# Peptides against a protein of PDB entry 3OGK, part 258

Target 1, 307 residues: chain A of PDB entry 3OGK
Amino acid sequence: ATPDRLSRRFPNLRSLKLKGKPRAAMFNLIPENWGGYVTPWVTEISNNLRQLKSVHFRRMIVSDLDLDRLAKARADDLETLKLDKCSGFTTDGLLSIVTHCRKIKTLLMEESSFSEKDGKWLHELAQHNTSLEVLNFYMTEFAKISPKDLETIARNCRSLVSVKVGDFEILELVGFFKAAANLEEFCGGSLNEDIGMPEKYMNLVFPRKLCRLGLSYMGPNEMPILFPFAAQIRKLDLLYALLETEDHCTLIQKCPNLEVLETRNVIGDRGLEVLAQYCKQLKRLRIERGADEQGMEDEEGLVSQRG

## One batch from the design tools (peptide; made by RFdiffusion4, then SolubleMPNN)

Design b1_p30_8_s4 (from b1_p30_8, 13 letters changed)
Fold by OpenDDE base, seed 3:
Structure b1_p30_8_s4 (fold): chain B 307 residues (1-307), chain A 30 residues (1-30)
Amino acid sequence: as target 1 above (307 residues)
Amino acid sequence: RPPRKPPVLEWRRLEDGSVEVVVDPPLPEP
């Protein structure tokens, strides 16, 4: 079936999700050259899907030209763009999106691979957007974006409830946290241990409604910053925390309202026992293998083209 | 170059009225 068949069948489509088929061995980041091209779909969206407000590309190849075409075609009608594990674009493509889609509510590029040219896209978003509810560039690498633009976004976007970021130093986000009064979810950042200043993060003030959290590189020395509001935590992402089994036990027992836990094998059987004992509202548990155990050779399993 | 054959499209409507389309991976560029 071609993209044109989609528009013929669903001419009034509001939400579209395109999902590239995973390779069987894809435990790691999808290779940059892997996934279907969105180009023919963007062409179809531009021409025939004029009511489309939500676009989710997962494991797709997306070019700057594709993003530019999409941005211009949908403009302020685009409410959601998710570039989930996508590749092939640069920050110029993101700039086009935020320039033309000024009423975007959800912008996601989680685990996407892209070339960073500058931080203009985030600056443009900060200067002109007041609608943003979800911003997610978790598990991405940005070096040229400004924490001040993130703070501006928090100040201007009163409905901002979920923000996931890359490796910002958490102390650079103090202004952001103060401005983000309605923030319920935060993931990412970078906690950098300073042996000479063990209380470096103890005065960090989190948004009052924060209940879904994942601080990258959080170790046992930083973990106590969560204790004052641990009882209100409903979701923890500990995938990139530097917690050992006992640290997991310590934190979990302080989170009786935990509904979702994402962590690594380091939780161990003991951590699972503690989880079962203290977290009676748990709905979802995800345990991933640690990066160190991923040393199994990505067998270049030729995706057998099933004929 | 766009893959010569359009990927076989499987789509389903989700409960929220959205459409999920599963796209076959692109043929490796020769």
Scores: peptide ipSAE 0.063, ipTM 0.651, DockQ to the pose 0.042
Fold by OpenDDE base, seed 5:
Structure b1_p30_8_s4 (fold): chain B 307 residues (1-307), chain A 30 residues (1-30)
Amino acid sequence: as target 1 above (307 residues)
Amino acid sequence: RPPRKPPVLEWRRLEDGSVEVVVDPPLPEP
């Protein structure tokens, strides 16, 4: 079975998702060198899938050469690239993508492992893209990208609705939030408690349409920054928040329109009771075990609302 | 060591019209 079977079966394919590693790799049960290389697939895409506009690689090995080939082959026809938990590339590969695919709408590198050479890829994206709707490098370690480029993207991309970032100091994103007038979703950043400045974040202004949110390292002292718009929050990502059970209860009570909650087991039975009491529109609850407790499966509990 | 056996290609069309391909075992390095 070769990639050529795909193009023969689906010559007019517009959207492709490739999965190269099993889910068990998420638990470090599989060596890092275990996985599928995208190279033969990129070759096939480049040669025979001329209508492909969306590519999603999940848990694949992706080289800079693969990204360069893909970028040049699809150019402005590429609307979506998702490097979801991928590895093997550098920021040079990302630079190639944004240089050649100037009309890209979705760019995702969430949980991907890469070598960071510079911040040029984000700068290039900021300078030339006006089409971006989704930018996601959540749970990545970029140290060389500029918050100013993110602000420029927000200013130039009027359809930008979802942005997920790594460990940017949230105060460096003030300009971004001001520019991102249509932003509905934001995840990531870094809230850093300062005992000497307890009100450090109290003047943060979020985009008016923001309804899906996850702030990393948000503690009980920072949590009040959400209160002015808590009633419009539909999704909360609290996986990386520093909230205890009582803090969860406090926040949940202020989010009556919450539809999706992702949190840790610290929510406890008490938090779940409060959630059931106050969040009648809840559709999805994800509870992860904290890093200290081993191996239990993400139970995606679909809360079936019996109306 | 990653398996060198020919991969089984399984694909399905998703609700959004995209095709999901699962490669098992993973493709070796070219």
Scores: peptide ipSAE 0.107, ipTM 0.665, DockQ to the pose 0.040
Fold by OpenDDE base, seed 4:
Structure b1_p30_8_s4 (fold): chain B 307 residues (1-307), chain A 30 residues (1-30)
Amino acid sequence: as target 1 above (307 residues)
Amino acid sequence: RPPRKPPVLEWRRLEDGSVEVVVDPPLPEP
């Protein structure tokens, strides 16, 4: 199928997902020269897909020029843009998107690799957008964006329900959490253990509706910050948590309404038993192999593949 | 440079009316 054939077959297409082949190594950065180019599709979108409001690129090469063309072609009609595990663009491309697509509801750059020039894209988004529902740059490295802009977005976007971020110090997001009154999902941030201040995170106030959560680098010392609302947690992302098997057991026991768990193999058979015992509403379980498991050949906590 | 060989494109319509296209990435040029 060619882009031209797609537009002829579906001239009124509203949602397009363009996926490159899966990476052999899910965790390796996409080489800048690897993957399918979105350029011919962006050209087709610009010319012939005039009702397209949702675009999802996954594992594709996306240039700033592609983003600029897409932004100008769809403008305020673009409601969803997902750059999922994409590469080839800079923050200038993101700036073009948020400048021209002022009514965007979903903006995702999760696991994308890009060159960061500045934080202007997030600032522009904060200044002009009031429609945002989902913001996701989880598993990205932004060093030049401001937590204050994120707070402004939360204040201005009343329908903001899901935010996933990179390695913001969680204490810098206090203002954001206070402003994001309708937030249901948060992932990312950075919890940094301080031996001299073991309770530095205990005063964090999370949004009242928060029920889907994944705090990066959360260890057993920080885990208690979840206990006041653990009963309302429905989704938990522990992929980047620093929890051992026993910590998993402790947390899971406090989350009886858990529906989705994403974690590493460190949960072990014991953690799975506890999960089965306490989480009767569980719908999805994802277990990934952690990098740390290479050394624990001898400890009994390996999930036996019981067929 | 655009990949010399057009990527094999497979597309399907999803239940929600969206279209998913799978693109075969060009082989990295040696």
Scores: peptide ipSAE 0.202, ipTM 0.675, DockQ to the pose 0.039
Fold by OpenDDE base, seed 1:
Structure b1_p30_8_s4 (fold): chain B 307 residues (1-307), chain A 30 residues (1-30)
Amino acid sequence: as target 1 above (307 residues)
Amino acid sequence: RPPRKPPVLEWRRLEDGSVEVVVDPPLPEP
């Protein structure tokens, strides 16, 4: 079957999600320029899917040329782009997207692998976008983007409700948090323990509506920064927290309205007992194996590329 | 270069009206 069959079957398609094979399988099993590559699909989108406003590529190979073509073809009609665990592009491709798709509401590149040329894409987004609701580059490695651009985005995008970032020092995001008045979800950042300044994060002010949270490298010393609003937390991502079993128990007891928990096996049976006791609204629990367990890549498992 | 065999395409409509397409490239012929 070819991509042209999609447009023939669904000429008025508004939302498309393409799922490729797992990355390990893609590199070994997918012939060049077909299957796992989005190129033929982008061509079809550009030519025949004129009502498409949402594109989700999952585990696909995406080039800068593909992104440029998509950006120009959909322009301000593109509301959602998700590069979910994709590879093959650079920040030049991202720049093209944000340059041409100025009304984009959701931009995701979570767990994508790319070559970073510069931070221009985030700067361009900050300068021209006022529509953004969701920005997600969680589990990515950006070294050239500016926290100031993120702050500008927060100031200009009044509907911004969810932001997930890479390894920004959390203290550099103080301005962002102050500007992001409607933010409900934040994941990522970097908490760096300083023996000489144990309370360096204690004055961190989070957005008042924040209820979904995942702070990277949060240890037991930093965990108390959550306590003032722990009762309003509905989702916790502790996959990259540095919490032991007892720390989990302490935090969980303070989150009676918790609906979603993602954590590692370090929670243990004791943590699960505490969870059952204190979190009566829990709807979803995800437990991953710790980095030290060479867990078989479960086909459905989020292989954190940070390991 | 071996002939680019077209991937097996399966699609389904999701509850939100979107279409999910699973791209399953054929295994390289031995």
Scores: peptide ipSAE 0.086, ipTM 0.647, DockQ to the pose 0.050; fails the geometry check

